# Peptides against a protein of PDB entry 6DSZ: the designs that were tried, part 134

Target 1, 361 residues: chain A of PDB entry 6DSZ
Amino acid sequence: NYVVTAQKPTAVNGCVTGHFTSAEDLNLLIAKNTRLEIYVVTAEGLRPVKEVGMYGKIAVMELFRPKGESKDLLFILTAKYNACILEYKQSGESIDIITRAHGNVQDRIGRPSETGIIGIIDPECRMIGLRLYDGLFKVIPLDRDNKELKAFNIRLEELHVIDVKFLYGCQAPTICFVYQDPQGRHVKTYEVSLREKEFNKGPWKQENVEAEASMVIAVPEPFGGAIIIGQESITYHNGDKYLAIAPPIIKQSTIVCHNRVDPNGSRYLLGDMEGRLFMLLLEKEEQMDGTVTLKDLRVELLGETSIAECLTYLDNGVVFVGSRLGDSQLVKLNVDSNEQGSYVVAMETFTNLGPIVDMCV

## One batch from the design tools (peptide; made by RFdiffusion4, then SolubleMPNN)

Design b2_p16_6_s1 (from b2_p16_6 with P1M P8K E13K A16E)
Fold by OpenDDE base, seed 5:
Structure b2_p16_6_s1 (fold): chain B 361 residues (1-361), chain A 16 residues (1-16)
Amino acid sequence: as target 1 above (361 residues)
Amino acid sequence: MPSPFAEKVDLSKIFE
């Protein structure tokens, strides 16, 4: 009886950084198909803490910290629409992952979106938003005492949403999204009313963005607003200020992932389909009244890595490059470039053995 | 040599 030990999945399809195990610990969480790996980032390196098996492929993985929580909670949505909120609990040497809430958010009626599942969390932890089906935005209200994740749908007039995020610094939960219609791609905002279960008009819109605009990055305060990434351009908009750049260097390959480096949203890592790693910089201008405005956008090539499915900045210039197509990496960003002009040094490589053939035994 | 995880890097200097 050859027990073919089914090789554990090695392809990374998601990664997040936060404080999941404690308020003080910095964690790296890695999604590998149905498996969640939890690490603590230490001065000595990544320390594995726990591996968690999920009953489905992880489609969404986001850390969030509701008001009154000392550490981050983890939201997971599977490809089969099983949702859960997980909490890490340690009692001495005993480690437990507690399900705080769960539910199935599948609809009986709806066309699954071709661009896949999008899951987002309001920065103020008022709700979770899900784009699962065309023409629908699903809302899960976040309530501390609710063990059952209940959801409702709001109809979207925009049938082809490309990407969506919650904005920062909004009185009401506000989404910003790129959508496509017969006239091209556009950016729009909506306020989400939990009370009325409807959209209200958002603070701004931008019609006729770049035809291949594919990603929305919500920018924290003090800047606020959003960054829209296309094939040829990067655009910032916050309702009052519009700024666009078209650096030739990004035209060579499509940007496919991003991660915020600074809590204030001054810097972002960008990864493209060729494994190039960029830094996007938001240059600030301090006004006489003490307000901070965006002066300029700048993109710098840092170096080359494995083709990133996801990126996450850890600390001290260390970045985890989660790869689906190649080996995942820990890389170090340096202040000084090497002889080849690269600021990136590979620290550790995690071998990708390829897709797990689900042998249905 | 300090662990790469322990080494503080000010990446802002890359762009000065």
Scores: peptide ipSAE 0.075, ipTM 0.807, DockQ to the pose 0.672
Fold by OpenDDE base, seed 2:
Structure b2_p16_6_s1 (fold): chain B 361 residues (1-361), chain A 16 residues (1-16)
Amino acid sequence: as target 1 above (361 residues)
Amino acid sequence: MPSPFAEKVDLSKIFE
C-alpha cells in the first residue's frame, strides 16, 4: 500500500484580503485548487492560521461584510457549482470554519460559458451575482437567516459576457458588463430587481469599446462608474464622464489581473502576462461645490514579478502575487526606484511545484 | 516624477 502522500497544491488560482478572522486582523486568503489557506498579516510576515479543504476546485472566492456583521464573511463557489458562505470562529485555541449557508447553484439546462465562472457581490451586500451559463445571470439574494442559498436566473440578451461587476453607489443593485456580439465588444449596465426578478435599464451604456476589452473594474465613490481594460486602452465611464488613455507600455502584454490599492479607488495594481506590475492612478479634481471628478488616468510601471493570476495589496506597500504558472511572491513596493528603475523588491517566494495531475488510475 | 506611493505612505508597521 503505497501511501502516496498527496502533494499539497501549490499553484494559486485566487487570493483575497480582508478581515475574516476578526474585525482587527488583516487576512490573506489563498485558493490553491481545493485548498484554502488563511493567513494573518503581521509585522513579521504571513502567519498561517488555518487550512481548509473544499469539496471541489475553488472557482470564486470573495469576502463581504453584510450589515450587522463584525467581520467579513467568505463566499466560495466551486467549479462544480457548490456555493457556501463561511464564517471564521475562534474560541480559545479552537478554530472552526462554520458554514453559514450553502447550496448547489448548478442548472440542468444551460451552456457553461467558455470564459468560465464569474462571481460578484453587490457592494451593499444585497445579492451575489453569478455568470455560469451563456444568456443567464444567476442571483443569490443575501438574507441573514437563510441557511440554504437559493438562486434564480435572469435571462441576459447578451450571450457572450466577457466580464461583469456590480457598480458602487447605486440605489438598486446595478451590474456593468463587457459583452461581445457580431459588431464587436460593448459595455452595458442593468439594474437588478429582486422583487420582479428581472433587469431594468441601467444608467448608461457604451457601444463599440475596444475589440479586446476584457476586464471591468467597479470604482467606488466618490468617482463611481467603471474602468474598462483592453489590450491597448484603459477607459473610465460613469455615465456623465468618459475618459480613455492608450499608454504604449500596456500594448506589449495583456493585462490579466487587477487589485484596488486605495479604498476610495484612486489606485489599482495591474498585472500582465509577462509578469509586469503596473499602478493605475485616478487623478482627482475637486470642484468648487466640493464634488470630486476624475481629472486624468495615469499608468506607471512598477517592476516585474511572477506572472500573476491574482494580486492582493495587503498594507504598507506589501503585495501578494498569486501565481499559477510560476512561484507566488510577497513583494514590497518602494517609494524610490532602484538603479534599474524598479519599485518592486521580492520579500518572499513560494515555490510552485506545478499542477498535481491527479492521475486517477 | 513623484513616486506613485509618495502621497499615501501606509503608516502600518507591517513588514517594517
Scores: peptide ipSAE 0.033, ipTM 0.597, DockQ to the pose 0.066
Fold by OpenDDE base, seed 4:
Structure b2_p16_6_s1 (fold): chain B 361 residues (1-361), chain A 16 residues (1-16)
Amino acid sequence: as target 1 above (361 residues)
Amino acid sequence: MPSPFAEKVDLSKIFE
């Protein structure tokens, strides 16, 4: 009986930061294939709390806090379209990860999107949106008492969605997405009606964005709107304000991940395919009436890390760099650059043993 | 050295 001790996956395919274990604890959650690792961020470092085996490869992992919840809940979608909402419960020394809700969201009919599974949560926790198949947007209403995740589809006229996010500060749940058609790539918004189970016209659109526009970042208030990241340009749009930059430095390698540093959306970390770490800065202009508008966008090279699959800012300039291709890292951002001009210092490295090919013999 | 997690970095000063 060769107990092939299945080597635990080490490649990181997702990470998120929030308050999952308690309202006060800062957590780092790491997805490693079918495994979820939960850490508490402490003054001494990352403290492991729990490791959870999932029934499938984690494709989406997002924290969210519904109204009236004291701490964040975790939404997970697997590559096999099993969805669950998880809650951390601790009673004394007993730690349980409980399933608040679950469901399978697979459709019998549909072409799986070539850009993979996208899962997003409305900032006001009204719904979860899923782009699983071309031409469909799946909605999971978030109801407190529903143990069964029920979903419905809304038809998307735009068949080739590249990325999608929910916008902040919208009266109705509103998605912003980059899509491709024969004329190029475009940005569009839709309001999502739960009642009518349809899209309504969104607040704005931007036709003919950069041909390689690949990511949407929803920007919280006071700025609102979205950032569109391409190969050559970074664009901000909120319906009223449009601003684009084309810093030459980003042309060298494709930006592949991002993470918000500031709760107000003033700064974002960007990672590219070469392991370069950037800071995207939203410069504020305060008007006399107290209205905050975007003055400018700036990109600064921070330094080099492992090639990030995901990034998450923790606290005090500490960033977790989740890597699929290389070693994951904890890095420290410094105010002052070193002699090489880097603002990044590696604190800890987590060895990636490479893809475990589960040879089902 | 203070734990890197304990050292408060005023990130607002990063690239002012």
Scores: peptide ipSAE 0.048, ipTM 0.799, DockQ to the pose 0.713
Fold by OpenDDE base, seed 1:
Structure b2_p16_6_s1 (fold): chain B 361 residues (1-361), chain A 16 residues (1-16)
Amino acid sequence: as target 1 above (361 residues)
Amino acid sequence: MPSPFAEKVDLSKIFE
């Protein structure tokens, strides 16, 4: 009986920070292929709490807090289109991961999108949106009493969606997405009607954005709107205000991931394909009426890390750098730069042993 | 330039 000690996956393909174990605990959740690792962030470091085996490769992992929940729930979608909503429950020393809801959201008809699976959650927790197939947007209504995740499709006229997010501060659930057509790349918004199961016209659009626009960041209130990240430019748009910057430093390598630092959306971490870590800053202007508007955008180089597949800000300047290609890291962001001009110090490194070749025997 | 970290970082969780 060769106990093939199946080497645990080490490559990180997703990470998220939130309050999953309790309202008070800060958690780091890490997806490594079929494995979910749950940590509590403490003053002494990361404390492992639980490991969970999933019935497939994790493709989407998002924390969300429905109205009336004291802590975050976890949405997971696998590469085989198995969806679940998980809850952490602790009773003394007993730890249970409870499945609140589950379902398979695979379609019989559709071309899987070349850019992969996108899963997003409405900030007001009205629905989950999924871009799985070209020309379709799948909606999972969030209902507390529903143990079975049921989904429906809305047809998208835009066949080549690059990225999509739900916007903040919208009366109806509103998506913002970058898409490509024969004329170039564009940004569009749609309101999602759960009742009618259709799209309505969104609040704004921007035609002919940068040709390599690749990511959408939904910005919380008070700013609202979205940030569009390209190869050469970063653009903010909220329907009323448009602002674009083209910092030369971002042209050197493609930005591939982002994470919000501040709850109000004033700062974001950006990671590129060379392992450079940036801070994107939204500069505030207070109007005479007390409204806050965007004054300017700024990008600053913080330093270098492993090539990030995902980034998540923890607390106190600590960032988890989830890497698929290299070693994952905990890094500290410092207020002052070192002698080399870096604000980044590696605190801990997690060895990546490479892809587990699932030898299908 | 003001430090990108000038806003209140919760210093209660210090990793040694």
Scores: peptide ipSAE 0.035, ipTM 0.594, DockQ to the pose 0.085

Design b2_p16_6_s2 (from b2_p16_6, 5 letters changed)
Fold by OpenDDE base, seed 3:
Structure b2_p16_6_s2 (fold): chain B 361 residues (1-361), chain A 16 residues (1-16)
Amino acid sequence: as target 1 above (361 residues)
Amino acid sequence: SASPFAEKVDLSLIFK
């Protein structure tokens, strides 16, 4: 019996950076269909630590650190709606990935959203939000003692949610989302009442955003608010301040992924459908009262990479470019451009062998 | 070869 070792998937469909193996280790986690790869970021490069087979295609992968946890936990949702919270444990040479909690969050009734599964975590780790079906927002309360992930639905009046995030710095968990109606695309916020299992009015809304607004970025304090990325424009809104830019350079190709570089949300990497890598910069203005406000937004072209499905900043200007369509890359961002005007240098390339048809044998 | 991670890049300088 030749166990044909099924070729491991190589196409990347998700990546995250955090402190999963320990509080001190910087990790890169890569989702490749049903496979999770865990690396430690070292001075020598990526050191593989563990590979984990999942019971389904990874659709959501997010690191989060509940209050009182020494290291990050990993939330995974599969395409078959199996949810789990994973913890890394090492005892000597023994490495275990422990399921802290699990559950199936599939609904019997609902239209799966055309924009796919969205999973988000409240920055204060009060809940997980899931947009799985049109007109429903699923909430998983985060409770330390609960081994079973219990979820409930809140009805969304907005049937066509494009993207959604939890905002930072909110007393109650607050979502910000782009949605489409017959009048166009809009941004709205809702507070999520865990107690009443309902939405309350959020702090702000913005009607009639760009028609192709596709992405929401929640901005940490001190700025707060959100960035809305469209085809032609990038906008910031926090309820008090609105700012929009329309840099011609982003019009050439759709921005499809982003990653925060700075913990304070001052810089973001953006990747487009042509493999262009950008830096989005939030310029600060310090007010006389010590408040920090957004002065301006700036976009800079860094260079070209593989077409990113996901981006994650590691450290020291190193970025992992997770690609589904091409080879994934480790790239270095340089202060000075090369002779071609690029700030991006490929450090390592990871060959993508294409979509492995998971023949479930 | 110097570790590609050995050099601290201050990305704040890229845009000065």
Scores: peptide ipSAE 0.021, ipTM 0.662, DockQ to the pose 0.752; fails the geometry check
Fold by OpenDDE base, seed 5:
Parts: structure tokens; sequence; C-alpha cells
Structure b2_p16_6_s2 (fold): chain B 361 residues (1-361), chain A 16 residues (1-16)
């Protein structure tokens, strides 16, 4: 009887950086199908801390810090709509992952969206939003005392949502989303009322964005607003200011993932389908009144990596490139380019052995 | 040699 030890998943389908193990620790969390890997980022490198088996493929993995928490909590949604909020707890040498809350958020009625599951968290930790089904936005209110994740649906008139995020700096939880209709792709905002369980009119909209607009990035204060990434253009909008660039270099391959580098949202990593790594820069202009406005957008090619499914900036120019199709990498961003003009140096490569064929024997 | 993780990189210099 050859016990084929089922090879652990190696394809990365999600990654996030935050302070999960402690307030002081910088963590890298990696989702590999049903497996969650937790690392501490140290001066010596990545230190493995814990591996956690999930009861399903991880579809959403987001860190968030509710008011009064000393460290981040982890929201996970599986492909089978099992939701949980996890806490890391260490007592001496004993490490445990505590489930603070859980629930199944599957609907009995609904068309699963063809573009897959989207899960987002309000920056002020008021709610979790889920786009699971066409024409529905699911809301999970975040309440500390609730061990059961209860959700409700709000009807979306926009049936074909491409991407959605919560905006920063909004009095009420506000979503910004790209949607498609017969006239093209558009951006719209809605305020989410927890009390009334409905959408209110959001602060702004932009009709007829680029036809291939595919991603929304919520920009933190002081800029606020959102970045819309297309095939040919990158657009910023905050209700008051609109700015678009169309750098020729991004037309060569579709941007497929992004990650914020700076807490203030001045820089973002972008990865395309060819494994090119870009930096998106938000150039600030400080007004005489102390307000900060966006002056310009710039895109710079940093170099090449594995094709990223997800990107996460760690620290000191180190980036984790989570790849589903290729080997995942730790890469270093350098100030100076190499002889080939690349600012990217591979530090470590994690071999992707391909999909685990669960041979249920 | 300092660990690559220990070396602070000022990425702002890449774009000057």
Amino acid sequence: as target 1 above (361 residues)
Amino acid sequence: SASPFAEKVDLSLIFK
C-alpha cells in the first residue's frame, strides 16, 4: 500500500501582509487551496509559524483590525461559502487559531457570479461585503459579540459587477464598483445602510470608463477615492478630481493584481499576465491650506517575476509574488537597476508542483 | 552580510 502522501498544495491563490500573530510582528499569510500558511517576516527572512487546514478552498482572505483590537483578525471565505473570523492566540509555546465567528453565507437562490467570489472589508471595520451572486451584495455586519456571522442581501441593479471595494474616509460604508451593461463599463458608488439594509446614493459615479476596466483600488486618505485599472488606462477619481493616464507599456499585457506599498496610498505594485512588475505612483500636490491633492499618476516598470496571482509588499523593498501558474517568489526591489534595467532581484523561489489531483482513492 | 530583509530600501530613489 503506497500511501501516496498527498503533496501539499504549492499553487498560491491568495496572500496578505499584516500583524496577525502580534501587534509587532509583520506576517505573511499565504493561501494555497485549503491550506493557510503563516510566516513572520524577520531580518533573517521568512519564519514559518503555523499551517492551518481549512474546510474548503480559500476564496477570500483579508486581514482587518476592529477598533480596540491590538492585532489584526483574519477573515476567510471558502469557495463553499463558509465564512470565519480567525484570531491568532499564543500562550507561551502553545499556538492556537481561534475562531471568533463563523457562518455559512450561501444563498438558496441566486446565480453565482461568473467572475467568482469577491470579498471586501470596510476600512473602518463596520461590515464585510460579498459579491457572490449576480444582482446581490451580501453584507456581514461586524459585531464583536456575535459568534455567528449573519448576513443579509441588498439587491444590486447592476447585474454584472467586475470588481468592488469599500472606499476610505466615508461617513457611511461606501462601495465603489466597476460594472458592465450593454453600453459599456461604468463606475458607481453606493452607501450601505446597515440600519435600513439598503443602498443609498454614493458620492460619485463615472459612466463610460474604459471598456476593459477590470480592477478597483480604494485609495486611503489623504487622497481618497479610487483607482480604476483597465487594459489601456489607469484612472483616478474621488468625486472632485478625475485624472487618467494611458501609458503605452501597460497595453502589452493585462494588469491582473495589485498591492498597496505605502500606508498613505502613494504607491502600488501592479502585476500583469506576463509577469511584469510595475510601480504605480500617486504624485501629491500640497495646497497652501494643507490639503493634499493628486497631481499626477505615473507607472514605472520595475522588472519581471513569476506571473502573480497576488502580490504583497512586506518591508524593505521585499515583495512576495504569489503565483498560481508558476513558482512563487520573494523578490527584492532595488534602488539601482541591474545591467538589464531591472530593479527586481529574486531572493527565493518556491517551486510550484502544479495542481494537486486529489486522487480519492 | 546583512540579510536582504534587514537592508532598508528607499524606493523613492528609483523614481527620481
Scores: peptide ipSAE 0.024, ipTM 0.714, DockQ to the pose 0.676
Fold by OpenDDE base, seed 2:
Structure b2_p16_6_s2 (fold): chain B 361 residues (1-361), chain A 16 residues (1-16)
Amino acid sequence: as target 1 above (361 residues)
Amino acid sequence: SASPFAEKVDLSLIFK
């Protein structure tokens, strides 16, 4: 009986930051296949709190705070379409992860999207949106009293969605998405009616975006709107204002991940396929009436890291670089560059042993 | 050139 000590997965496939263990704690949550690792961010570094085995590969992991919750809840969707909402509970030394709600959201009929599973949460916590299948948008209404996650589908006319987010500052839940048709890639918005279980016309659209537009970033107020990231361009649109930049520095490698640095959406980290780390800056213009508008977009190269699958700004210029292909890292962002022009210093490296090849013996 | 970090993020004492 060879007890193959199953090596714990080391490849990171997702990370999120928030207040999961308490309202005051800053947490880093890391998804490694079926394993969830929970850390508290401290002055001394990452303190491990709990590891949780999930009943499947984690495909979506998002923190959210419904109205009247003191701390964040965790939404998880597995690759087998098992959904759950988790709560952290500590009683003295006893730590429990409580399932607040669960359900299976698999459809019997549908073509799984080739670009994989997308899961998003409305900023006002009205619903969860899921792109699981081509031509369908799945909605999970968020209700505190419901322990069973129930979902319904809304048909999308747009069959090939590339990325989708909920927008901020919308009276009704509003999605913004990049899609592809025979004419190219486009951006569209829809309002989601929970009552009628249908889409209404959204506030804006942009036809014929960059052919390689791949990511949508929802921008918080006061700016609002979205950032669309392509291979060669970064575009901002909020319905009233349009601004595009084409910085030559991003053409060399495809941007594959992003993370918001500032709560007001003034700065974002961007990671590319070569492990370059960028800062995207939204420059403000204050109007005489006190309104804030976008003046300009700027991209700055910070340095190099492991190839990021996910990025998470923690605090004090510390960034977690979650890597699937390489070693994950904690890096420090400095105000001043080193002699090589890098603002990035590696603080800690987490060895990635690669995919556990299940040797079928 | 203003550092891309010049805006005072109220940096907690994390890793100080």
Scores: peptide ipSAE 0.025, ipTM 0.652, DockQ to the pose 0.065
Fold by OpenDDE base, seed 4:
Structure b2_p16_6_s2 (fold): chain B 361 residues (1-361), chain A 16 residues (1-16)
Amino acid sequence: as target 1 above (361 residues)
Amino acid sequence: SASPFAEKVDLSLIFK
């Protein structure tokens, strides 16, 4: 009996930072296939707290804090469409991950989207949105007392959604998405009515964005709106203001991941397919009335890391680079560049043993 | 050596 000690997965397919273990703790959560690793970010480094086995490959992992919660809850969706909301509970030395709610959100009818599973949470925690199938947007209403995650579908006329996010600062939950049709790629917004279970017209749209527009970033207030990242351009739109940049440096490799550095959305880390790490900066213009508007967008090359599947800013210039293809890293961002012009220094490397070839013997 | 996590970095300076 060769007990093939199933090697723990090392490839990172998701990471998120928040306050999951307590209101005060800064956590790093790492998804490695079916495993969730929970760390506390400390002055000394990453302290492992718990590893959790999931009943499937983690496809979506998002932290959110409903009204009246002291700490973040964790939404997980697996590749087999098992959804759960998890809570960390510590009672003395006893650590429990509690399932507050669960459900299967698979539809019997639908074409799985080629761009994979997208899961998003409304910033005001009114709902979870799921793009699982072409032409459908699944909504999970968030109710504090509901132990069963119930979902409904809204028909989405746009069949080829590339990416979708909930916008900030909207009276009703509002999605912003990039979609493709025969005429190209476009950005559209919809309000989501929980009551009527339908879409209403959103605040804005932008037709004919860059042909390779691939990512939507929802920007918090005071800016609001969204950033659209393409192969050649980065655009901002909030309904009133449009701004686009086309920095030549981003044309060299496709940006594949992003993470917000500042809570107010003034800076974002961007990672490309070559492992280049960028900072996207939203330059502010303060109006005389105290309103903040976007003055400009700027992209700065910080340096090189492992090819990021996901990025998460921790604190004090420390970034976790979650890699699927290479070693994951903790990196430090420095104020001053080194002799090579890099602002990035590797602090720690986490060996990726590669895909476990499940030799089904 | 102080833990790199303990070292406060004002990233606002990188991008001025």
Scores: peptide ipSAE 0.075, ipTM 0.782, DockQ to the pose 0.746

